# Ledger of designs, part 7: peptides against a protein of PDB entry 4J2C

Target 1, 107 residues: chain A of PDB entry 4J2C
Amino acid sequence: MEDPFFVVKGEVQKAVNTAQGLFQRWTELLQDPSTATREEIDWTTNELRNNLRSIEWDLEDLDETISIVEANPRKFNLDATELSIRKAFITSTRQVVRDMKDQMSTS

## One batch from the design tools (peptide; aimed at target 1 I68 V69 R86)

Design b1_p11_7_s3 (made by RFdiffusion4, then SolubleMPNN; from b1_p11_7, 5 letters changed)
Fold by OpenDDE base, seed 2:
Structure b1_p11_7_s3 (fold): chain B 107 residues (1-107), chain A 11 residues (1-11)
Amino acid sequence: as target 1 above (107 residues)
Amino acid sequence: SREKLREYYYG
C-alpha cells in the first residue's frame, strides 16, 4: 500500500489555492462595496470558511501522521529530509490559513 | 482520504 500522505497533501494544496482565490475576491468585495452584492459577499465568505475548515481538518490528520511516524520509526523508516518537508508543509500551511482567518476576523 | 490515512498508519 502506498503512503496516502501525498494524496492528502495534494488535496490540501488544492484547497489552499481555492481559498486564496476566494480570499482575494472577499477582499475585493469589501474594498469596493459598489461592486458587491450581499449575496456574493455571503457566498464568498461561506465558501472561504468552508475551504479553510477543510484545510485545517486535513492538517490535523497530516500532523497526526507525523506523530505516528516519529513514535514508530522502524515501521515506516521515512527519510529524515522527507519528514522535515512534511513538517514544514504543515507549519507553513497553517500559517497561511491563520493569516487569512486573522484578516477575516478583524473585518 | 481520512480513511486511507487510518488504514495506512494504523494498519
Scores: peptide ipSAE 0.632, ipTM 0.944, DockQ to the pose 0.849
OpenDDE base, seeds 1, 3, 4, 5: peptide ipSAE 0.629, 0.626, 0.630, 0.626; ipTM 0.943, 0.943, 0.943, 0.943; seed 4 fails the geometry check

Design b1_p11_7_s4 (made by RFdiffusion4, then SolubleMPNN; from b1_p11_7, 7 letters changed)
Fold by OpenDDE base, seed 2:
Structure b1_p11_7_s4 (fold): chain B 107 residues (1-107), chain A 11 residues (1-11)
Amino acid sequence: as target 1 above (107 residues)
Amino acid sequence: NREKLREFYYG
């Protein structure tokens, strides 16, 4: 069986890109209300939140895999560099999500 | 995704 970590990682990366696009539009709508309808604001906000929640959900699962690997090193025998990359991905992605959420909560 | 990971890491 192939390690599904990279499959989920790829899906998270795609979701991040989507969220960043939605966040950009969200920001634009707030910066110039004359270009925004209530319907678009609501749609964009909801889609953005949905994407962020999906990302956070996957990150929790990915983070759990790290704990499992570290608790069972002989079973998985992952390269130390690869493990570091996985950890860094989770950390950096959480920060990206956090930054967007922080800006949304203050608006 | 959760099921995919669970299958591999807890299998």
Scores: peptide ipSAE 0.574, ipTM 0.931, DockQ to the pose 0.771
OpenDDE base, seeds 1, 3, 4, 5: peptide ipSAE 0.574, 0.570, 0.574, 0.571; ipTM 0.931, 0.930, 0.931, 0.930; seed 3 fails the geometry check

Design b1_p11_8 (made by RFdiffusion4)
Pose (drawn by RFdiffusion4):
Structure b1_p11_8 (pose): chain A 104 residues (1-33, 37-107), chain P 11 residues (1-11)
Amino acid sequence: MEDPFFVVKGEVQKAVNTAQGLFQRWTELLQDPTREEIDWTTNELRNNLRSIEWDLEDLDETISIVEANPRKFNLDATELSIRKAFITSTRQVVRDMKDQMSTS
Amino acid sequence: SNHEKLHEYYH
């Protein structure tokens, strides 16, 4: 089989980009004074977070699986480090948006 | 799907 980690990584990257875009408009709709547009934008943004959070759990499990069985997966160590790094940074990106959503 | 493939590949 081929390893789909980078495919799913790409999918997460797109959803983050979408979330970033919605977050920007979401901030605007609050800072320059309707209800219907705000509601749609808020829930779509939350929809992007749902998919991202779920994908990150699975991707993080794959790293745990690979480390428990290194010979089967034969992953380059640098590549593996970059994978954890993606999870770490992406989790931070998502958390930061939610915090701004909570206070704003 | 891509997630099914990810599951099959790693589990």

Design b1_p11_8_s1 (made by RFdiffusion4, then SolubleMPNN; from b1_p11_8, 6 letters changed)
Fold by OpenDDE base, seed 1:
Structure b1_p11_8_s1 (fold): chain B 107 residues (1-107), chain A 11 residues (1-11)
Amino acid sequence: as target 1 above (107 residues)
Amino acid sequence: SVRDKLKEFYY
């Protein structure tokens, strides 16, 4: 069986792109209320929150796989460079999500 | 799902 990490990584990356689009619209709606309906504000806010939560959940699952690999190095025989890339992806993606959440909490 | 894919390989 092929390691599914890279497939999941790609799915998370796509989810981040979707969230960033929703975040941009969310910002636009709140910056100019005259162009916004309550329905769109609510929909955008809810969709954004749901997407961010989903990303965070997937990142937790990905992070757990790293712990499993590090606890069983001979079983998986994962390349050290690949492991570093996986860790960096989780760290950087969490930061992107955190930045959006921080801005939402201050608006 | 993401969780199912990971469980199949890592657990």
Scores: peptide ipSAE 0.539, ipTM 0.921, DockQ to the pose 0.780
OpenDDE base, seeds 2, 3, 4, 5: peptide ipSAE 0.538, 0.532, 0.530, 0.529; ipTM 0.920, 0.919, 0.918, 0.917

Design b1_p11_8_s2 (made by RFdiffusion4, then SolubleMPNN; from b1_p11_8, 7 letters changed)
Fold by OpenDDE base, seed 5:
Structure b1_p11_8_s2 (fold): chain B 107 residues (1-107), chain A 11 residues (1-11)
Amino acid sequence: as target 1 above (107 residues)
Amino acid sequence: SAREQLRKFYY
């Protein structure tokens, strides 16, 4: 079996890209109310939140795999560089999600 | 699902 981490990572990255697009639109709608309808705001908000939740869920799973690998180094034999990349991805992605959530909660 | 994919390999 091949390690599916990168596959899931790719799925998360796609979700992040989608969320960022939705977030941009969300920001635009709130910045210029004349171009925004309640329906679009609600739709965009819901889609954005759903994507963010999906990302957070996957990040938890990815984070758990790192713990498993670190607890069983001989079994997986991943080098420090690979582990660092994986950890960095989770950390940076969580920050991206947090930034969007923070801005949404203050609006 | 992501969880299922990971489970097959890590668990």
Scores: peptide ipSAE 0.499, ipTM 0.905, DockQ to the pose 0.770
OpenDDE base, seeds 1, 2, 3, 4: peptide ipSAE 0.499, 0.498, 0.495, 0.495; ipTM 0.905, 0.905, 0.904, 0.905

Design b1_p11_8_s3 (made by RFdiffusion4, then SolubleMPNN; from b1_p11_8, 5 letters changed)
Fold by OpenDDE base, seed 4:
Structure b1_p11_8_s3 (fold): chain B 107 residues (1-107), chain A 11 residues (1-11)
Amino acid sequence: as target 1 above (107 residues)
Amino acid sequence: SNRDKLREFYY
């Protein structure tokens, strides 16, 4: 059986890219109300929140797998480089999500 | 789901 970590990682990366695009549009809509409809603001906000929530959900699960691997190193036999990449991905992605959420909460 | 996929492999 193939390790599903990278499948989930890929889906998270896609969701991050989508969220970043939605965040940019969200910012534009709020900065210039003359170009914004309530419908688009609501749609963009909801889609953005849904993507961010999905990312956070997957990151929690990915983070748990790291703990499992570290507790059972012989079972999974991952090298240090791969483990570092996995940890770095979770850390950096959490920061990206946090930055967007912080900006949304201050608007 | 992603959670199910991860659980299937890691548990």
Scores: peptide ipSAE 0.707, ipTM 0.961, DockQ to the pose 0.782
OpenDDE base, seeds 1, 2, 3, 5: peptide ipSAE 0.702, 0.704, 0.701, 0.717; ipTM 0.962, 0.961, 0.961, 0.962; seeds 3, 5 fail the geometry check

Design b1_p11_8_s4 (made by RFdiffusion4, then SolubleMPNN; from b1_p11_8, 5 letters changed)
Fold by OpenDDE base, seed 5:
Structure b1_p11_8_s4 (fold): chain B 107 residues (1-107), chain A 11 residues (1-11)
Amino acid sequence: as target 1 above (107 residues)
Amino acid sequence: SSRDKLHEFYY
């Protein structure tokens, strides 16, 4: 059985890309009300929140796998570099999500 | 699902 970490990582990356596009549109709609309908704002907001929620959920799962690996190093035998990459991905992605959420909550 | 795969591999 191959490690599915990278499969989920890929799914998270796709969701991040989608969220970034939605976030950009969200900001555009709010910056120019003449081009924005309430319906599109609501749709964009909901889609964005759904993507962000999906990302956060996957990140929790990925973070748990790291804890499992660190608790059982001999079982998985992952090198320090790989673990660092995995941790960095989770940390940086959480920051990206947090930044978007912070901006959404203040609008 | 991907979540199931994680569980199967890590648990």
Scores: peptide ipSAE 0.589, ipTM 0.935, DockQ to the pose 0.883
OpenDDE base, seeds 1, 2, 3, 4: peptide ipSAE 0.587, 0.589, 0.586, 0.586; ipTM 0.933, 0.934, 0.933, 0.934

## One batch from the design tools (peptide; aimed at target 1 D61 I68 V69 F76)

Design b1_p12_1 (made by RFdiffusion4)
Pose (drawn by RFdiffusion4):
Structure b1_p12_1 (pose): chain A 104 residues (1-33, 37-107), chain P 12 residues (1-12)
Amino acid sequence: MEDPFFVVKGEVQKAVNTAQGLFQRWTELLQDPTREEIDWTTNELRNNLRSIEWDLEDLDETISIVEANPRKFNLDATELSIRKAFITSTRQVVRDMKDQMSTS
Amino acid sequence: SRKKVSDLYRES
Protein backbone atom coordinates (compact mmCIF):
# COMPACT_ATOMS: atom_id res chain seq x y z
CA MET A 1 0.00 0.00 0.00
CA GLU A 2 0.93 3.65 -0.24
CA ASP A 3 1.38 5.57 3.01
CA PRO A 4 -1.43 8.14 3.32
CA PHE A 5 0.17 10.12 6.15
CA PHE A 6 1.07 12.97 3.82
CA VAL A 7 -2.42 12.97 2.31
CA VAL A 8 -3.95 13.41 5.76
CA LYS A 9 -1.26 15.89 6.57
CA GLY A 10 -2.39 17.90 3.57
CA GLU A 11 -5.95 17.76 4.81
CA VAL A 12 -4.92 19.01 8.20
CA GLN A 13 -2.98 21.80 6.54
CA LYS A 14 -6.05 22.98 4.64
CA ALA A 15 -8.32 22.91 7.72
CA VAL A 16 -5.70 24.99 9.66
CA ASN A 17 -5.70 27.47 6.83
CA THR A 18 -9.48 27.59 6.93
CA ALA A 19 -9.38 27.96 10.70
CA GLN A 20 -6.86 30.79 10.36
CA GLY A 21 -9.17 32.58 8.06
CA LEU A 22 -12.20 32.20 10.27
CA PHE A 23 -10.21 33.22 13.31
CA GLN A 24 -9.24 36.46 11.57
CA ARG A 25 -12.85 37.40 10.79
CA TRP A 26 -13.88 36.19 14.21
CA THR A 27 -11.48 38.70 15.79
CA GLU A 28 -12.81 41.49 13.57
CA LEU A 29 -16.46 40.81 14.38
CA LEU A 30 -15.55 41.39 18.02
CA GLN A 31 -13.29 44.44 17.73
CA ASP A 32 -15.29 46.74 15.42
CA PRO A 33 -18.91 46.87 16.73
CA THR A 34 -24.26 40.83 14.13
CA ARG A 35 -24.99 38.00 16.56
CA GLU A 36 -25.95 35.57 13.74
CA GLU A 37 -22.70 36.04 11.84
CA ILE A 38 -20.65 35.74 15.02
CA ASP A 39 -22.38 32.50 15.94
CA TRP A 40 -21.87 30.98 12.48
CA THR A 41 -18.19 31.95 12.40
CA THR A 42 -17.56 30.70 15.93
CA ASN A 43 -19.09 27.28 15.33
CA GLU A 44 -17.45 26.75 11.93
CA LEU A 45 -14.12 27.59 13.52
CA ARG A 46 -14.88 25.00 16.20
CA ASN A 47 -15.82 22.59 13.42
CA ASN A 48 -12.30 23.06 11.91
CA LEU A 49 -10.72 22.44 15.30
CA ARG A 50 -12.80 19.20 15.73
CA SER A 51 -11.50 17.81 12.52
CA ILE A 52 -7.88 18.94 13.17
CA GLU A 53 -7.81 17.54 16.72
CA TRP A 54 -9.15 14.17 15.61
CA ASP A 55 -6.76 13.95 12.68
CA LEU A 56 -3.78 14.78 14.91
CA GLU A 57 -4.64 11.95 17.30
CA ASP A 58 -4.64 9.45 14.45
CA LEU A 59 -1.53 10.87 12.87
CA ASP A 60 0.27 10.77 16.25
CA GLU A 61 -0.76 7.11 16.71
CA THR A 62 0.74 6.30 13.32
CA ILE A 63 4.07 7.62 14.54
CA SER A 64 3.79 5.46 17.62
CA ILE A 65 2.96 2.48 15.39
CA VAL A 66 5.87 3.10 13.04
CA GLU A 67 8.35 3.37 15.88
CA ALA A 68 7.13 0.08 17.37
CA ASN A 69 7.75 -1.62 14.01
CA PRO A 70 10.47 0.22 12.09
CA ARG A 71 11.32 -2.50 9.55
CA LYS A 72 7.77 -2.79 8.20
CA PHE A 73 7.49 0.87 7.37
CA ASN A 74 11.02 1.64 6.28
CA LEU A 75 10.57 5.40 6.87
CA ASP A 76 13.45 7.75 6.36
CA ALA A 77 14.40 9.03 9.80
CA THR A 78 14.47 12.66 8.70
CA GLU A 79 11.04 12.23 7.17
CA LEU A 80 9.82 10.69 10.42
CA SER A 81 11.22 13.58 12.48
CA ILE A 82 9.44 16.02 10.25
CA ARG A 83 6.19 14.15 10.84
CA LYS A 84 6.41 14.52 14.64
CA ALA A 85 7.41 18.13 14.04
CA PHE A 86 4.22 18.75 12.05
CA ILE A 87 2.08 17.34 14.88
CA THR A 88 3.99 19.43 17.45
CA SER A 89 3.68 22.69 15.51
CA THR A 90 0.06 22.09 14.50
CA ARG A 91 -1.00 21.29 17.98
CA GLN A 92 0.61 24.61 19.07
CA VAL A 93 -1.17 26.45 16.31
CA VAL A 94 -4.55 25.08 17.32
CA ARG A 95 -3.98 25.69 21.04
CA ASP A 96 -3.02 29.28 20.43
CA MET A 97 -6.19 30.06 18.52
CA LYS A 98 -8.34 28.56 21.23
CA ASP A 99 -6.59 30.67 23.86
CA GLN A 100 -7.24 33.87 21.96
CA MET A 101 -10.82 32.70 21.53
CA SER A 102 -11.09 32.22 25.30
CA THR A 103 -9.82 35.66 26.32
CA SER A 104 -11.23 37.69 23.44
CA SER P 1 -16.22 8.29 6.28
CA ARG P 2 -12.45 8.08 5.86
CA LYS P 3 -10.62 5.15 7.36
CA LYS P 4 -7.96 5.96 9.99
CA VAL P 5 -4.35 6.01 8.86
CA SER P 6 -3.51 3.93 11.98
CA ASP P 7 -5.95 1.17 10.91
CA LEU P 8 -4.52 1.21 7.38
CA TYR P 9 -1.01 0.82 8.89
CA ARG P 10 -2.18 -2.18 10.96
CA GLU P 11 -3.76 -3.79 7.93
CA SER P 12 -0.75 -3.18 5.64

Design b1_p12_1_s1 (made by RFdiffusion4, then SolubleMPNN; from b1_p12_1 with K4P D7Q S12M)
Fold by OpenDDE base, seed 1:
Structure b1_p12_1_s1 (fold): chain B 107 residues (1-107), chain A 12 residues (1-12)
Amino acid sequence: as target 1 above (107 residues)
Amino acid sequence: SRKPVSQLYREM
């Protein structure tokens, strides 16, 4: 059977792509208010926040699987390379989310 | 929504 880790990983990747698009639009709307409606600003902001929150939740879930595997390595028999890839994905994705959140908080 | 993957791992 498929490892369920990759299902969530794929969903996170899609959500990141969506969030990055929303973030770009969010930036455009706030930089030129004359071309933006409040409705679109609010929608974009809310969608962006929702996506980021969803990503963060999934990353916590994925991170928990790392702990589970490391607590019982013989049960899962994942090699070090795969585990490193998973950890790197979580770390790098958290950074992407953090960068967007930091920019939103300073606006 | 889907079951958390961490829960799936605990059930494996």
Scores: peptide ipSAE 0.687, ipTM 0.943, DockQ to the pose 0.805
OpenDDE base, seeds 2, 3, 4, 5: peptide ipSAE 0.682, 0.688, 0.684, 0.685; ipTM 0.942, 0.942, 0.942, 0.942; seed 3 fails the geometry check

Design b1_p12_1_s2 (made by RFdiffusion4, then SolubleMPNN; from b1_p12_1, 6 letters changed)
Fold by OpenDDE base, seed 3:
Structure b1_p12_1_s2 (fold): chain B 107 residues (1-107), chain A 12 residues (1-12)
Amino acid sequence: as target 1 above (107 residues)
Amino acid sequence: GRVSVSELYRKM
């Protein structure tokens, strides 16, 4: 039986990769307006925002599992290294999302 | 629907 944490982690990682691709295109469209249509700008922006919101939702849910585990460590018996990896993943991914959001909000 | 891993953990 697989730990459901890794299923969501994988989904978040895929969403991050998708968001990074969309973000790159978003920056390209804004750098050269002559090559950009309003339709593509709107689509790219909306898809990017949707992906970022999806990631944020999953990260909150993953973060909640940390609280659940730490509230009852004997029940889950997770290795300390594994718990650290999970926390680091959430923290680093939040930073990736924050960086993209910060750049979008200033454009 | 979205999978809530926290809910799964609560039910484990």
Scores: peptide ipSAE 0.644, ipTM 0.930, DockQ to the pose 0.755
OpenDDE base, seeds 1, 2, 4, 5: peptide ipSAE 0.641, 0.637, 0.638, 0.639; ipTM 0.929, 0.928, 0.928, 0.928; seeds 2, 4, 5 fail the geometry check

Design b1_p12_1_s3 (made by RFdiffusion4, then SolubleMPNN; from b1_p12_1, 4 letters changed)
Fold by OpenDDE base, seed 3:
Structure b1_p12_1_s3 (fold): chain B 107 residues (1-107), chain A 12 residues (1-12)
Amino acid sequence: as target 1 above (107 residues)
Amino acid sequence: SRKSVSELYKEM
């Protein structure tokens, strides 16, 4: 069976791509009002925020698994390099989310 | 609703 970490990791990766698309559309709508309706702006903003919140929740969940593994390493028998990759994924993804959130907050 | 991955790990 597949490690459930990678299932969620994959979902997060897809959600990040979706969020980036929504973010791009969000910026486009704000840059060209002639192409933007209030309805689409609101929808895009809402979808983007919901997506980002979902990602953040998943990242917290993934982060907890690392703590669980580190508390009992022999039980899970995960390679140190793999753990590093998992940690790096969480850190880098949090940064990607933070960057989008920062840009949204300054608009 | 799927279980959280952390809960799955706790159950392992």
Scores: peptide ipSAE 0.603, ipTM 0.923, DockQ to the pose 0.756
OpenDDE base, seeds 1, 2, 4, 5: peptide ipSAE 0.602, 0.592, 0.597, 0.599; ipTM 0.924, 0.921, 0.922, 0.923

Design b1_p12_1_s4 (made by RFdiffusion4, then SolubleMPNN; from b1_p12_1, 7 letters changed)
Fold by OpenDDE base, seed 3:
Structure b1_p12_1_s4 (fold): chain B 107 residues (1-107), chain A 12 residues (1-12)
Amino acid sequence: as target 1 above (107 residues)
Amino acid sequence: GRMSVSELYKLM
């Protein structure tokens, strides 16, 4: 069977795509208030925040698996390339989330 | 509930 890491990775990737779409709409709504209703702003903001929180939770969980593997490498038998790819995914995804959160916090 | 991959790893 496949490593459960990739199941959560896939879910995170889907959530990132959803968040990016919501973030784009959020930006558009704030750019032209005449086209925005309070209901859509609230819905978009809440959905975006929920997605970002979900991603952050999954990333923390994925990050913990790295620690588990590194504590007992022989048990999991992951090569350096695979571990590097996993770490890079977590790091880059955290940056994507952080960038969106930073822009939201300043608006 | 949401899946915890770290918990799965602990059980392996």
Scores: peptide ipSAE 0.612, ipTM 0.926, DockQ to the pose 0.752
OpenDDE base, seeds 1, 2, 4, 5: peptide ipSAE 0.612, 0.607, 0.606, 0.606; ipTM 0.925, 0.925, 0.925, 0.925

Design b1_p12_2 (made by RFdiffusion4)
Pose (drawn by RFdiffusion4):
Structure b1_p12_2 (pose): chain A 104 residues (1-33, 37-107), chain P 12 residues (1-12)
Amino acid sequence: MEDPFFVVKGEVQKAVNTAQGLFQRWTELLQDPTREEIDWTTNELRNNLRSIEWDLEDLDETISIVEANPRKFNLDATELSIRKAFITSTRQVVRDMKDQMSTS
Amino acid sequence: SSHEELHEYYRE
C-alpha cells in the first residue's frame, strides 16, 4: 500500500485554511456593527474544527503505531519528526482560534 | 475514503 498520511495531512491543511478564512469574517461580523450570517459563519467554522480535530486524533495514532513497529513502515526519521511537528503546530493553530472565539 | 485507506494502512 501507499501511505496516505500526507493525503490526510493535505486535507487538514485545507480545512485549516478554510477555518482561517471563516475566522477572519467571523471577527469582522463582530467588530463592525446580521444574526443569520453570524450564526452560519460560527457553525461552519465549528464544522471545520470538528473535521480537523478528528483527523488529528487519527493522524496522531498513526505516529504511535509507526513508532511501535518501525521496521514495517520504514519511515525516514526526519519525515517522521515533521509529521509530529504538523500535529503539534496544527493543534496550536486550532486551539488559538477557539480561544479568540471564546473571548470575542 | 482517505480515512478508510489511512486506517487500513496503519491498523491492519

Design b1_p12_2_s1 (made by RFdiffusion4, then SolubleMPNN; from b1_p12_2, 8 letters changed)
Fold by OpenDDE base, seed 5:
Structure b1_p12_2_s1 (fold): chain B 107 residues (1-107), chain A 12 residues (1-12)
Amino acid sequence: as target 1 above (107 residues)
Amino acid sequence: SARDKLREFYYS
């Protein structure tokens, strides 16, 4: 069986790109009300929140795999470099999500 | 789903 971590990683990366697009539109709508309808603002906000929540959920699962691997090194036999890359991805992605959420909470 | 994929591999 092939390790699905990189597959899920790819899915998360795609979701992040989608969220960033939604976030940009969200900021544009709030900056220029003349271009914004309440319907689009609500739709964009909800889509963004749902997307971010989905990312966070996947990151939690990815993070759990790290703990499993570290607790069972002989079973998975991943090298330190690979584990470091996986951890870095989770950490950096969480920060990206956090930054968007922080900005949304202040508007 | 991501959860299913990971569970299948890491909890097998």
Scores: peptide ipSAE 0.532, ipTM 0.908, DockQ to the pose 0.759
OpenDDE base, seeds 1, 2, 3, 4: peptide ipSAE 0.523, 0.531, 0.529, 0.531; ipTM 0.903, 0.908, 0.907, 0.906

Design b1_p12_2_s2 (made by RFdiffusion4, then SolubleMPNN; from b1_p12_2, 7 letters changed)
Fold by OpenDDE base, seed 3:
Structure b1_p12_2_s2 (fold): chain B 107 residues (1-107), chain A 12 residues (1-12)
Amino acid sequence: as target 1 above (107 residues)
Amino acid sequence: SNRDKLREYYYS
């Protein structure tokens, strides 16, 4: 069986890209209310939040795998470089999500 | 689900 980490990572990356697009639209709608309907604002907001929650859900699971690998290094045989890349992905992605959530809570 | 995939591999 192949390590599914990269598959989940790819889906998280896709969700991040989707969220960033939705966030941009969300910002545009709020910046010019004359071009925005309440329906689109609500839809965009809900879709954005759903994507962010999905990302956070997957990141928790990915983070758990790191702990499992570190507790069982001989079982998985991952080198330090690979493990570092995985950790960095989780950390940086969490920051991206936090930045969007912080801006949404400020509005 | 992603959770199921990860659990299947990492807890096997």
Scores: peptide ipSAE 0.697, ipTM 0.956, DockQ to the pose 0.751
OpenDDE base, seeds 1, 2, 4, 5: peptide ipSAE 0.688, 0.693, 0.693, 0.696; ipTM 0.955, 0.955, 0.955, 0.956

Design b1_p12_2_s3 (made by RFdiffusion4, then SolubleMPNN; from b1_p12_2, 8 letters changed)
Fold by OpenDDE base, seed 4:
Structure b1_p12_2_s3 (fold): chain B 107 residues (1-107), chain A 12 residues (1-12)
Amino acid sequence: as target 1 above (107 residues)
Amino acid sequence: SVRDQLREFYYS
């Protein structure tokens, strides 16, 4: 069986890209009410939150796999560099999500 | 599902 970590990683990356686009639109809508409808604000906000929640959920699963691999190194035989890349991906992605959430909570 | 695949791969 192929390691599904990369499949989930890919889905997270897509969700991040989508969220970043939605976040940009979200900021634009709030900065210039003359170009915004309440309907679009609500839709954008909901879609953004949904994407962020999806990312966070997947990151939890990915983070768990790291723990499993580290507890069973012989079973998975992961390269040290690969493991570092996986950890870095989770850490950096969490930060991206956190930054967006922080800005949303202050508006 | 992808989530099921994670479980199968990492907990098998």
Scores: peptide ipSAE 0.515, ipTM 0.900, DockQ to the pose 0.870
OpenDDE base, seeds 1, 2, 3, 5: peptide ipSAE 0.510, 0.516, 0.512, 0.517; ipTM 0.897, 0.899, 0.898, 0.901; seeds 1, 2, 5 fail the geometry check

Design b1_p12_3 (made by RFdiffusion4)
Pose (drawn by RFdiffusion4):
Structure b1_p12_3 (pose): chain A 104 residues (1-33, 37-107), chain P 12 residues (1-12)
Amino acid sequence: MEDPFFVVKGEVQKAVNTAQGLFQRWTELLQDPTREEIDWTTNELRNNLRSIEWDLEDLDETISIVEANPRKFNLDATELSIRKAFITSTRQVVRDMKDQMSTS
Amino acid sequence: SNHEKLLAYYHE
């Protein structure tokens, strides 16, 4: 088989980009005074977070699985470090948006 | 799906 981690990583990257875009408009709709547009934008943004959060759990489990069985997966160590790094950074990106959504 | 492929690759 081929390893789909980078495919799913790509998908997470696109959803983050979508979430970033919605977050920008979401901030605008609050700072320059309708209800229907705000509601749609808010829930779509939450939809992007649902997908991202889920995907990160699975991607993080794959790292746990690979480390428990290194010979089967034969992953370059640098590549593996970058994978954990992606999860770390992406979790921070998602958390930060939610925090701004909570206070704003 | 890509998710099913990811699970199958790492769990099978």

Design b1_p12_3_s1 (made by RFdiffusion4, then SolubleMPNN; from b1_p12_3, 8 letters changed)
Fold by OpenDDE base, seed 5:
Structure b1_p12_3_s1 (fold): chain B 107 residues (1-107), chain A 12 residues (1-12)
Amino acid sequence: as target 1 above (107 residues)
Amino acid sequence: SVRDELRRFYYE
């Protein structure tokens, strides 16, 4: 059986791209109210929040796999470089999500 | 689902 970590990673990356697009639209709508409707603002906000929650959920699962691998290193036979890359992905992605959430909460 | 596959792989 192939390690499904990279599959989930890919899904998270796609979700991040989607969220960033929604975030950009969200900022545009709030920046120029004359071109924005309440309906689109609400829709964009909800879609963005849903995407961010989905990403956070997947990151929790990915983070759990790290703990499992570290507890059973011989079973999975991952080298230090690969493990570092996986950890870095989770950390950096969480930061991207946090930055968007922080900006939304201060608006 | 992919999530289920993830759990199966790492908890087997």
Scores: peptide ipSAE 0.486, ipTM 0.890, DockQ to the pose 0.865
OpenDDE base, seeds 1, 2, 3, 4: peptide ipSAE 0.485, 0.488, 0.483, 0.486; ipTM 0.890, 0.890, 0.889, 0.890; seeds 1, 2 fail the geometry check

Design b1_p12_3_s2 (made by RFdiffusion4, then SolubleMPNN; from b1_p12_3, 9 letters changed)
Fold by OpenDDE base, seed 5:
Structure b1_p12_3_s2 (fold): chain B 107 residues (1-107), chain A 12 residues (1-12)
Amino acid sequence: as target 1 above (107 residues)
Amino acid sequence: SVRDELREFYYS
């Protein structure tokens, strides 16, 4: 069986791209109310939050795999560089999500 | 699902 980590990683990356697009639109709508409808704001906000939650959920699972690998190094025998890349991905992606959430919570 | 595959791989 092949390690499905990269598959989930890919899904997270796709969700991040989607979220970033939604976030951009969200900011545009709030910056220029004359071009915004409440319906679009609500839709965009909802879609954005859904994507962010999806990302966070996947990141939790991915983070758990890291713990499992580190607890069972002989079983998985992952390269140190690979493990570092995985950790970095989780950390950086969490930061991206946090930045968007922080801006949404203060608006 | 992919999530299930993740669990199967890492908890097998």
Scores: peptide ipSAE 0.513, ipTM 0.897, DockQ to the pose 0.916; fails the geometry check
OpenDDE base, seeds 1, 2, 3, 4: peptide ipSAE 0.508, 0.513, 0.509, 0.510; ipTM 0.893, 0.897, 0.896, 0.896; seeds 1, 2, 3, 4 fail the geometry check

Design b1_p12_3_s3 (made by RFdiffusion4, then SolubleMPNN; from b1_p12_3, 8 letters changed)
Fold by OpenDDE base, seed 2:
Structure b1_p12_3_s3 (fold): chain B 107 residues (1-107), chain A 12 residues (1-12)
Amino acid sequence: as target 1 above (107 residues)
Amino acid sequence: SSRDKLREFYYD
């Protein structure tokens, strides 16, 4: 079996892109209420939150794989650079999610 | 699913 880490990584990245689009629309709706309906605000907010939760869930799974690999290095034989890239992806993606969540919580 | 594959690969 091939390592499915990159499959999940790709799905996370796609979800991030979707969330960023929703976040942009969410911001626009709040900045110009004349263009916003209650239905769209609610839909956008819910879709955004759902995407963010999905991302966070996948990141938890990906983060756990890092721990497993580090505990069993001979079993997986990952290059140090590859492991660093995986860690960086998780860290940076969590930051992106956190930034959006922080702005939503203060609005 | 991808999550299932992840579990299978890393926990089996």
Scores: peptide ipSAE 0.605, ipTM 0.935, DockQ to the pose 0.950
OpenDDE base, seeds 1, 3, 4, 5: peptide ipSAE 0.595, 0.602, 0.603, 0.603; ipTM 0.933, 0.935, 0.935, 0.935

Design b1_p12_3_s4 (made by RFdiffusion4, then SolubleMPNN; from b1_p12_3, 9 letters changed)
Fold by OpenDDE base, seed 2:
Structure b1_p12_3_s4 (fold): chain B 107 residues (1-107), chain A 12 residues (1-12)
Amino acid sequence: as target 1 above (107 residues)
Amino acid sequence: SVRDQLKEFYYS
């Protein structure tokens, strides 16, 4: 069986890109209410939150795999560089999500 | 599903 980590990683990356687009629109709607309808505000907000939640869910699973690999190094035999890349991806992605969530909560 | 595959791979 092929390691599915990269598949989930790819899905997270796509979700991040989608969320960033939604976040940009969300910001625009708040900055200029004259261009915003209640329907679009609600839709954008909900879609954004759903995407962020999906990302966080996947990151939890990915983070757990790191722990499993580190607890069973001989079973998986991952290269140290690869493991670092995986950890960095999770860390940086969590930061991206946190930044968007922080701005949403303070608006 | 992808989530199931993840569990299958890492917990098998």
Scores: peptide ipSAE 0.509, ipTM 0.897, DockQ to the pose 0.913; fails the geometry check
OpenDDE base, seeds 1, 3, 4, 5: peptide ipSAE 0.499, 0.503, 0.506, 0.509; ipTM 0.892, 0.894, 0.896, 0.896; seeds 1, 3, 4, 5 fail the geometry check

Design b1_p12_4 (made by RFdiffusion4)
Pose (drawn by RFdiffusion4):
Structure b1_p12_4 (pose): chain A 104 residues (1-33, 37-107), chain P 12 residues (1-12)
Amino acid sequence: MEDPFFVVKGEVQKAVNTAQGLFQRWTELLQDPTREEIDWTTNELRNNLRSIEWDLEDLDETISIVEANPRKFNLDATELSIRKAFITSTRQVVRDMKDQMSTS
Amino acid sequence: SSHTELREYYWE
């Protein structure tokens, strides 16, 4: 088989981009004074987070699986480090948006 | 799907 980690990584990357876009409009709709547009934007943004959070759990489990069985997967160590790094950074990106959503 | 392929590759 081919390893789909980078495919799913790409999907996470696009959802983050979408979430970043919605978060920007979401901030605007609050700072320059309708209800229907705010509601739609809020829930779609939450929809992007749902997908991202779920994908990160699975991607993080794959790293745990690979480390428990290194010979089967034969992953370049640098490549593997970059995979954990992606989960780390993406989790921080998602958490930050939710915090701004909570206070704003 | 991509998720199914990811589960099959890593879990099976």

